# Ledger of designs, part 150: peptides against a protein of PDB entry 3NZW

Target 1, 212 residues: chain A of PDB entry 3NZW
Amino acid sequence: TTTLAFRFQGGIIVAVDSRATAGNWVASQTVKKVIEINPFLLGTMAGGAADCQFWETWLGSQCRLHELREKERISVAAASKILSNLVYQYKGAGLSMGTMICGYTRKEGPTIYYVDSDGTRLKGDIFCVGSGQTFAYGVLDSNYKWDLSVEDALYLGKRSILAAAHRDAYSGGSVNLYHVTEDGWIYHGNHDVGELFWKVKEEEGSFNNVIG
Target 2, 222 residues: chain B of PDB entry 3NZW
Amino acid sequence: QFNPYGDNGGTILGIAGEDFAVLAGDTRNITDYSINSRYEPKVFDCGDNIVMSANGFAADGDALVKRFKNSVKWYHFDHNDKKLSINSAARNIQHLLYGKRFFPYYVHTIIAGLDEDGKGAVYSFDPVGSYEREQCRAGGAAASLIMPFLDNQVNFKNQYEPGTNGKVKKPLKYLSVEEVIKLVRDSFTSATERHIQVGDGLEILIVTKDGVRKEFYELKRD

## One batch from the design tools (peptide; made by RFdiffusion4, then SolubleMPNN)

Design b2_p21_1_s4 (from b2_p21_1, 12 letters changed)
Fold by OpenDDE base, seed 2:
Structure b2_p21_1_s4 (fold): chain B 212 residues (1-212), chain C 222 residues (1-222), chain A 21 residues (1-21)
Amino acid sequence: as target 1 above (212 residues)
Amino acid sequence: as target 2 above (222 residues)
Amino acid sequence: LVVEPAKRVEEQLEYYASLVK
């Protein structure tokens, strides 16, 4: 798995691969590792698919309850804290979660929280999470700027996941790409890694470790 | 000393068509190297045009299916006989599975039916309730033998248009029910040849807007 | 961290089974 999210002048980019593995077995190439909690909040999954899928869906319910009770959208801080508190209650029980909760509220602006099953909750500008995270960081950190255009930011997110998919055996399938703004998240498509790889290789003259 | 889980073998396979879905399973039930039964159905009509199989440890599978059937019943009671949609069924099954997160059902679950638009739908679950809608999925003992075949023949993976030098992928298209049945039969006959835990019989449940139809085919009994 | 359906669960089940033994 490789997931990433980063803040920039245009909001948040979220990009993830879509491969699920069970040991050496590729269980799926089409997993939705971005959980659309609501139109304004995204959760990413790494670790246990069921743990992430179940609890982030549950989180969506809690966020909806908040809206009903408080008559306002929940903050990213509060949403991530709910999840963090939940996993902390299960600390030691064997949950496996490496998640990012991403959103844009007027109060907070673009906001990313990292939450994992160890009880860690971190606010930050850039996170890569998963077995391919170091590969993604290699590309992302090398090209990241706050002032990226939306187009360049989207490409950078996509390109970083592609790099990870190329080097990490546990990452691949496709890149799912999101842009989060004040108005909510925008889905920017599913990009098959096979097709994307050759396109990028040709256009950039990159990936010269592969002879095509 | 004591292992709470067994493995009863077998294989299941779901394929979604345009306006139908198929869920198939062999009828062999085993323990270790012993055949317990040559005809123990593991694919079930659960009502509301939903078919279900939970393959792996049969005791857990049966328990899960029973719980789901009961869930369907209560859904009708609580919601004025409303038809349970396949997506809602999938969510319900997730909760059934994840409810035992710390003592899981040792099964690979697949359900098949029609979505609310009348399109074929297949949902697959891991033992603890992660689920995904897919066009096809194999589960059980011979899943590793069948799934690559389905990738190639249902989703046309690694196939390209002739004369394009591998530059144009074979386009995706829905398969007819007849074509799907052929693929299912070929999958199971092939799996039976290479896996000792698969064989004896093949039961196929076909879901259409008109209901659930069953077909049965003999497999090798060796 | 990787999305690990089935296999990871199986490992946990094996651990559980070891405790029961």
Scores: peptide ipSAE 0.039, ipTM 0.758, DockQ to the pose 0.163
Fold by OpenDDE base, seed 3:
Structure b2_p21_1_s4 (fold): chain B 212 residues (1-212), chain C 222 residues (1-222), chain A 21 residues (1-21)
Amino acid sequence: as target 1 above (212 residues)
Amino acid sequence: as target 2 above (222 residues)
Amino acid sequence: LVVEPAKRVEEQLEYYASLVK
């Protein structure tokens, strides 16, 4: 798995791969590793598929309950705290989760929290999470700047996941790409890695270790 | 050392068509190298045009299917006989599976039916409740033999248009029910040849808007 | 961390089975 999220002048970019593995077996190439909690809030999944899918869906329910009770959308801080508190209660039980809670509220603006099953909760501007995270960071850190255009930011997110898909055997399938703005998240498509790789290679003149 | 789990072998396969879905399973039930039964159905009509199979440890599979059937029953009681949609069924099954997260059902679960738009739907589950809607899925003993075949023949992976020098992929297209049945039969006959835990009989449940139809075919009894 | 259906669970189950000796 490789997931990433970063803040920039235009909001938040979220990009994830879609491969699920069971050891050496590729279980799926089409897993949805972004959970759309509400129109303004996304959750990403790394680790155990069931743990992430179940508890982030549960989180969605808690967020909806908050909205109903308080007549206001839940903050990204509060949403991430709910999840963090939950996984902390299960500490030692064997949950495996590495998640990013990404969203927008008027109070907070664009916000990213990292939450994992170890009990860590971090607010930040850039996170890569998963077995391919170091590969993604290599590309992302080399090209990131706050003043990226939306187009460049989207490409950078996609390109970073592609790099990880190329080098990490546990990442691949496709890139799912999101842009989060003040108006909510926008889905920017599913990009098959097999096709994307050759396109990028041709356009950039990159990946020269691979002969076409 | 006590092992609470067994392995009863077998293989299941789901394929979604445009306006139908198929869920198939062999009828062999084994323990180790012994055939317990040559005809033990493992694909079930659960009502509301939903078919289900939970393949692996048969005791767990049967328990899960029974719980789901009960869930359907109670859903009707609580919601004025409303039809349970396939997506809601999938969510319910997730909760059944994840409810035993720390002592899981040792099964690979597949359900098939029609979505609310009348399109074929197949959902597959891991033992603890992760689920995904897919066009096709193989589960069980011979899943590793069948799944690559399905990738090639259902989703046309690694197939290209002739004369394009591999530049144009074969376009995705829904398969007819007849084509799907052929693929299912070929899958199981091939799997039977190469896997000792698959064989004896093949039962196919076909879900359409008109209901659930069953077909049966003999497999090798080796 | 990799999203691992089935096999991780199988490994966990095998581990569990090993503990219930």
Scores: peptide ipSAE 0.042, ipTM 0.758, DockQ to the pose 0.170; fails the geometry check
Fold by OpenDDE base, seed 1:
Structure b2_p21_1_s4 (fold): chain B 212 residues (1-212), chain C 222 residues (1-222), chain A 21 residues (1-21)
Amino acid sequence: as target 1 above (212 residues)
Amino acid sequence: as target 2 above (222 residues)
Amino acid sequence: LVVEPAKRVEEQLEYYASLVK
């Protein structure tokens, strides 16, 4: 798995691969590793698919209850804290989760929290999470700046996942791409790695270690 | 050494068509190298045009299917005999599975039916309830043998249009029920040849708007 | 971390089995 999220002047970019594995077995190439918690919040999944899918869906319900009770959207801080508190209660029980909770509220602005099943909760500007995270960081860190255009930021997210998909055997399938703004998240498509790789190689003149 | 789980072998396969879906399973039930039964159905009509199979440890599979059938029953009681949609069924099954997250049902679960638009639907579950809707999925003992075949024949992976120098992929299209049945039969006959836990009989449940139809085919009995 | 259906579960099952031995 390779997931990433980063803040920039235009909000948040979230990009993830779609491969699921069971050991050496490729279980799926089409896993939805971004869980749309609500129109304003995204959760990413790494680790146990069921753990992430179940509890982040549960998180959505908790966020909805918050809205019903408080008559306003839940903050990203509060949403991530709910999840963090939940997984911490299960600490040692065997949950496997590496998640990012991403959203944009008026109070907080664009906000990303990393939450994992070890009890870690971190707020930050840039996170890559998964077995391919180091590959993604290599590309992302080299090209990241706050002042990226939306177009460039989207490409950078996509390109970083592609790099990870190329080098990490546990990542691949496709890139799912999101842009998060104050008005909510926008889905920017599913990009098959098999096709995207050759397109990028041709356009950039990159990946010269691979003969076309 | 005590192990609470057994493995009863077998293989299941789901394929969604345009306006139908199929869920197939062999009828062999084994323990280790011993055939317990040559005809033990593992694909079930659960009502509301939903077919289900939970393949792996048969005791867990049967328990899960029974719980789901009961869930369907209570859904009708609570919601004035409303038909349970396939997507809602999938969510319910997730909760059944994840409810035993720390002592899981040792099964690979597949359900098939029609979505609310009348399109074929197949949902697959891991033992603890992660699920996806897919066009096809193999589960069980010979899943590793069949799934690559399905990738190629249902989703046309690694196939290209002739004369395009490999630049244009074969377009995705729905398969007819006849084509799907052929693929299912070929899958299981092939799997039977190469896997000792698969064989004896093949039962296919076909879901259409008109209901569930069953077909049976003999497999190798060795 | 990798999205890993089934594998993680199987590991947990093996662990569970070890506890009841």
Scores: peptide ipSAE 0.042, ipTM 0.742, DockQ to the pose 0.146
Fold by OpenDDE base, seed 4:
Structure b2_p21_1_s4 (fold): chain B 212 residues (1-212), chain C 222 residues (1-222), chain A 21 residues (1-21)
Amino acid sequence: as target 1 above (212 residues)
Amino acid sequence: as target 2 above (222 residues)
Amino acid sequence: LVVEPAKRVEEQLEYYASLVK
């Protein structure tokens, strides 16, 4: 798995691969590793698919209850805290989760929280999470700027996942790409890694370790 | 050392068509190298045009299917006999599975039916309740043998239009019921040849708007 | 299923089985 999210002048970019594995077995190439919690919040999944899918869906319910009770959208801080508190209650039980909760509220602006099953909760500007995270960081950190255009930011997210898909055997399938703004998340498509790789190689003149 | 889980072998396969879905399973039940039964159905009509199989440890599979059938019953009681949609069924099954997150059902679960638009639907589950809607899925002992075949023959993976130098993929299209049944039969006959836990009989449940139809075919009894 | 390098489902189940003792 490789997931990433980063803040920039235009909001948040979220990009993830879509491969699920069971050991050496590729269980799926089409897993949705971004959980659309609600129109304004995204959760990413790394670790156990069931743990992330179940609890982030549950989180969506909790966020909805908040909105009904408080007549206001839940903050990213509060949403991530709900999840963090939940997993902390299960600490030691064997949950496997590496998640990012991403959203944009008027109060907070673009906001990313990292939450994992070890009880860690971090607010930050850039996170890569998963077995391919270091590969993604290599590309992302080298090209990241706050002032990226939306187009460039989307490409950078996509390109970083592609790098990870290339080097990490446990990452691949496709890139799912999101842009998060104050008005909510916007889905920017599913990009098959096989097709994307050759396109990028040709256009950039990159990936010269691969012949053909 | 005591192992609470067994392995009863077998293989299951789901394929979604345009206006139908198929869920198939062999009828062999084994323990280790012993055949317990040559005809023990593992694909079930659960009502509301939903068919289900939970393959792996048969005791867990049967328990899960019974719980789901009961869930369907109570859904009708609580909601004025409303038909349970396939997507709602999938969510419910997730909760059944994840409810035992720390002592999982040792099964690979597949359900098949029609979505609310009348399109064929197949959902697959891991032992703890992660689920995905897919066009096809193999589960069980010979899943690793069959799934690549399905990738190629249902989703046309690695197939290209002739004369395009591999630049144009074979277009995706739905398969007919007849074509799907052929693929299912070929899958299971092939799997039977290469896996000792697969054989004896093949039961295919076909879900259409008109209901569930069953077909049976003999497999090798080796 | 796991979205990171993980042990096979069987290995996970064995772990869970060990906890039920």
Scores: peptide ipSAE 0.061, ipTM 0.747, DockQ to the pose 0.172; fails the geometry check

Design b2_p21_2_s1 (from b2_p21_2, 9 letters changed)
Fold by OpenDDE base, seed 5:
Structure b2_p21_2_s1 (fold): chain B 212 residues (1-212), chain C 222 residues (1-222), chain A 21 residues (1-21)
Amino acid sequence: as target 1 above (212 residues)
Amino acid sequence: as target 2 above (222 residues)
Amino acid sequence: MEEKRELAKKDAERARLFWEL
């Protein structure tokens, strides 16, 4: 898996691959590694598929309960804390989760929290999470600027996942791309890596180690 | 050292059509190299037009199916005989599987039915309850032999329109029930030839708006 | 029960049946 999220002047970009593996077996190429918790809040999945899917779905339910009780959308800080507290209760039990909780509230603005099964909870501007995270960071860090246009930021997110999909055997399938703003998240499509690779190679003149 | 899990072999396969879904499984049950039974069905009609199979360790599979059938019964009691939707069934099965997260059911689970729009639906689960809706899925011993074939013949992977120099992919289309049954039969006959844990018989459950139909075909008994 | 769980985990890990992201 490779997931990433970063803050920039235009909000948050979230990009993820779609491959699941069971050892050397490609279990799926079409896994949804982003949960849409509400129109303003996203969760990303890396690690055990069941652990992430189960508990992030549970988190969605907790966020909805908060909204019903408090008559206000849950903060990104509170949502991430709920998940963090939950996984911390299971510390040592063998959960495998690397998650990012990304969203917007009027109080917080665009916000990203990293939460993992070790109980780590970090607020930050840039995270890459998964087996391909280092490949994604290589591209993302080299091109990231706060002042990126929305178009450039979307491309950078997509391009970073593509780099990871190319080098990480455990990442691939497609890129799912999101832009989070004050008006909520916008889905920017599913981009098949097989097609995207050749397109990017041609347009950028990159990936010259591969003969077309 | 005591191993709480067995492996009873077998293979299962689900394919979703436009207005139908198919879930098929062989009827061979084995332990190691010994055939326990040549006819032990592992695909079940669970009611509400939902068919289910949990392939791997048969004791765990049977337990899971029984629990799900019971869940369907309770759902009817609690919701005035409301039909359980396939998506709700999938969520329920996730909870059944994940409820044993730390002592998992040693099975690959597939369910098939119709979604709320009447379209064919196949859901597959890992042993601890991750699930995905797909057009097709193979599970069990010969899944690695069958799944690539399904990728090619159901999802038309690596197929291109003639004369386009590989630039235009073959368009996705739904298969007829006859085409699907043919693919299932070809899959299992091929798997039987190459995998000792697959054979004896093939049972196919076909889900349509009219209910569940069963078909049976002989496989090699070697 | 704990020993059975540990054995079950080892077997499940060996079988690599769990989906990983």
Scores: peptide ipSAE 0.411, ipTM 0.826, DockQ to the pose 0.307; fails the geometry check
Fold by OpenDDE base, seed 4:
Structure b2_p21_2_s1 (fold): chain B 212 residues (1-212), chain C 222 residues (1-222), chain A 21 residues (1-21)
Amino acid sequence: as target 1 above (212 residues)
Amino acid sequence: as target 2 above (222 residues)
Amino acid sequence: MEEKRELAKKDAERARLFWEL
């Protein structure tokens, strides 16, 4: 898996691959590694598929309960804290989760929290999470600027996942791309890695280690 | 060291059509190299036009299917005989599986039916309850032999329009029930040739708006 | 029973049956 999220002047970009594996077996190429908790809040999945899917879905229910009780959308801080508190209760039980909770509230602005099954909860501007995270960071860190246009930021997110999909055997399938703004998240499509690779190679003159 | 799990072999296969879904399984039950039964059905009609199979350790599979059938019964009691939708069934099965997260059911679960729009639906589960809706899925012993074939023949992976120099993919289309049955039969006959845990018989459950139909075919009895 | 569960868990983990992301 490779997931990433970063803040920039235009909000948040979230990009993820779609491969699931069971050892050396490619279990699926079409897994949704982003849960749409509500129109303003996203969760990303890395680690155990069931652990992430089950508990992030549960988180969605908790966030909805908050809205019903408080008549206000839950903050990104509070949503991430609920998840963090839960996984901490299971510490040592063997849960495997590397998650990013990404969203926008008027109070917080665009916000990203990293939450993992070790009990780590971090607020930050840039995270790459998964087996391909180092490959994604290589591209993302080298091209990241706060002042990126929305178009350039979307491309950078997509391109970083593509780099990871190319080098990490556990990442691939497609890139799912999101842009989070004050008006909520916008889905920017599913980009098959096979097609995207050749397109990017041609347009950039990159990936010269692969002969067409 | 005591292993609480067995492996009863077998293979299952689900394919969703436009207005139907198919879930098929061989009828061989095996332990190690010994055939326990040549006809032990592992694909079940669970009611509400939902068919289910949990393939791997048969004791766990039977327990899971029984629990799900009971869940359907209680759903009817609690909701005035409301039909359980396939997506709700999938969520329920996730909870059944994840409820044993730390002592999992040793099974690969597939369900098939129609979604609320009348479209064919196949859901597959890992042993601890991650699930995905897909057009096709193979599970069990010969899944590694069949799944790539399904990728090619159902999802048309690596197929391109002739004369386009690989630039235009073969368009996705739904398969007819007859085409799906042919693919299922070819999948199981070929798997039987290469895997000792697959054979004897093939039971196919076909879900349509009119209900569940069963078909049976003989497989190699080697 | 607890020992059996722990062993079963280890075996299930070893069998690489779980989907990982």
Scores: peptide ipSAE 0.414, ipTM 0.828, DockQ to the pose 0.297; fails the geometry check
Fold by OpenDDE base, seed 3:
Structure b2_p21_2_s1 (fold): chain B 212 residues (1-212), chain C 222 residues (1-222), chain A 21 residues (1-21)
Amino acid sequence: as target 1 above (212 residues)
Amino acid sequence: as target 2 above (222 residues)
Amino acid sequence: MEEKRELAKKDAERARLFWEL
C-alpha cells in the first residue's frame, strides 16, 4: 500500500493506490483505501484490510452519532482521537492500521491526522503511509510547495503514488485521487497505473529505467 | 500441537452479470489426501435472493453460513419482513467474521445476488471480514488457477482490439448467463485436472429477479 | 524450535489468507 495526504494553499490532496495482497498473491487491484466518512471527512487505509475497513467504518458511525447528538459536524481532531483511543485499547492485540484522517472544518481549517495501531496520533501537513511510503516521499518532498495550484497539487499526489506503485511490489492497481476543500471532498477519479505510467513517461520523459 | 483448523479443499467461484449473478462450487470435501464426500454442497441459498459460500475449513464455513441464515431470520423479525439487500448482507457478514478477529473463521467467503438496482453483485471476504464488491472472484484451493483466467475472460485483462497494435483495450461488456455458465464449467473442469482438492461435482446457483435456480454438472472423480 | 516453526507456519498460512494493504 501507498497512501498520502498533504495540505497546501488549496486544501488537502489525498491519493492512494488500490492493491491488496496476501503474501505474494495479489488479492485485488481495485480496493478502496479511502473511506468517505462524511462529505467533509476522509479516512485512508494501510495495514490489515479488515482492521482498517472495520474500524474506520465504525469511526464513521461514531462521527454520525456525534453529529446527531451535538447538531454539528465532528472536528477532525475529535474524529482522529476517537480512532486513536479505540486502537490504543487494542494495543498489543495485533491490530495493523496506518490511517490518515483528513478533513476540513470551519474551526480547524484543512486538517490531517496520522493514526496508527501503536496508538500514535500526529497532526501534520504531509504524510505518506504504507509499504511504498518512502518512494512517495521521494517524489512528494522534491516537488511540494505550499503555493501549488490545485491542478499541480492533484498531479503531484497522483505522480507520487505512481512512483510508489512502480517501485513497491505491494502497491499498484490504480490511483484514487481526492481534493478536500471547505466545501467538502471532491473525487478526482480512478487512474489505472498501467495506463498512467505510460502517459506520464511520455509526457514527462521520466521513468527512463523502463525501455518502452 | 493442537491445530484448531482443518482444510477441506474445494473451490468456489462467483461472477456477476448484468441482471444475474452466479455462485458456483465443487462438491468435493477432503481431509489431507482422503475424499470425505463426493457430494457435499457448499453453496447455499440463504433467502432474500442471496447465495453464499464459505470455502476452506468446512466446520467454520458451515458455522458462518448458519449464523448468517440466522441473521437473515432475525432481520425479518426486527424489520417487518423487509428483504435484506445484498450490500447489507455483506456488512452483516463482515461483522460476523470480524467478531472472531482473534480466532478467525478459516474460510474465503463469497456471496452473490442482485443489488438494489437489479444488477448482478458478487462480494468476497477475507477470513476476518474485509470485503469488496467485484465482477468476479475465485476462492479456495484452485483460486490461484482460476482467478487469472477470470481476469482475462470476464474483465478482458490483457486483451486488445485486433489491428490496433495493442493500443486499444477490448471494451468491457456484460456476459450472458450462457457465457458465464460456460466459463464456470471450463474453469472447474480445468481446475479439476490440475488440483487434487477439486472435483466430483459442480453445483451452480444462478440468481435472477425470478429467484435462485440450481444447475449440477459432473466433474472428474479421480 | 519445532513449536516456533509450527507457529510460524500457521502465521504464514494465515498471512496468505488475510488481505493486507
Scores: peptide ipSAE 0.427, ipTM 0.825, DockQ to the pose 0.325; fails the geometry check
Fold by OpenDDE base, seed 1:
Structure b2_p21_2_s1 (fold): chain B 212 residues (1-212), chain C 222 residues (1-222), chain A 21 residues (1-21)
Amino acid sequence: as target 1 above (212 residues)
Amino acid sequence: as target 2 above (222 residues)
Amino acid sequence: MEEKRELAKKDAERARLFWEL
């Protein structure tokens, strides 16, 4: 898996691959690694598919309950804390989760928290999570600027996942791309890695290690 | 060292059509190298136009299917005989599986039916309850042999339009019931030739708006 | 019972049956 999220002047970009594996077996190429918790809040999935899917869905329910009880959307800080507290209760039980909780509230603005099954909870501007994270960081860190346009930021997110999909055997399938703003998240499509690779190679003159 | 799990072999396969879905399984039940039964059905009609199979350790599979059937029954009691939708069934099965997260059911689960729009639906589950709706899925012993074939023949992977120099992919289209049944039969016939845990018989459950139909075909018995 | 569960979990993990992301 490769997931990433970063803050910039235009909000948050979230990009993820879609491959699931069982050992050396490619179990699926079409897994949804982003959960849409509410119109303003996203969760990303890395690690055990069932652990992430089950508990992030549960998180969604908790966030909805908060909204109903408090008549206000839950903060990104509070949502991430709920998940963090949960996984901490299961510490040592063998849960495998690497997640980012990304959202926009009026109080917090664009916000990203990293949460994992080790009990780590970090607020930050840039995170890449998964087996391909180092490959994604290589591209993302080299091109990241706060002042990126929305178009450039979307491309950078997509391009970083593509780089990871190219080098990480456990990442691939497609890129799912999101832009989070004050008005909520916007889905920017599913981009098949096979098609995207050749397009990017042609347009950039990159990936010269592959002879097309 | 005590192993609570067995492996009864077998293979299952689900394919969704436009207005139908198919779930198929062989009828061989095996332990190690010994055939326990040549006809032990592992694909079940669970009611509400939902068919289910949980392939792997048969004891776990049977237990899971029974629990799901009970869930369907209770759903009717609690909701005035409302039909359980396939998506709700999938969520329910996730909870059944994840409820045993730390002592999992040793099975690959597939369900098939129609969604609320009358479109064919196939859901597959890992042993601990991750699930995905897909157009096709193979599970069990020969899944590694069949799944690539399904990728090619159902999802048209690595197929291109003639004369396009590999630039235009073959368009996705739904297959007819007859085409799907042919693919299923070819898949299991081929798997039987190359895998000792697959054979004897093939049972196919076809789900349409009119209900569940069953077809049976003989497989090689060696 | 807990020991059996741990063993079962290890066996399931060893069998690479779980989907990983």
Scores: peptide ipSAE 0.410, ipTM 0.823, DockQ to the pose 0.304; fails the geometry check

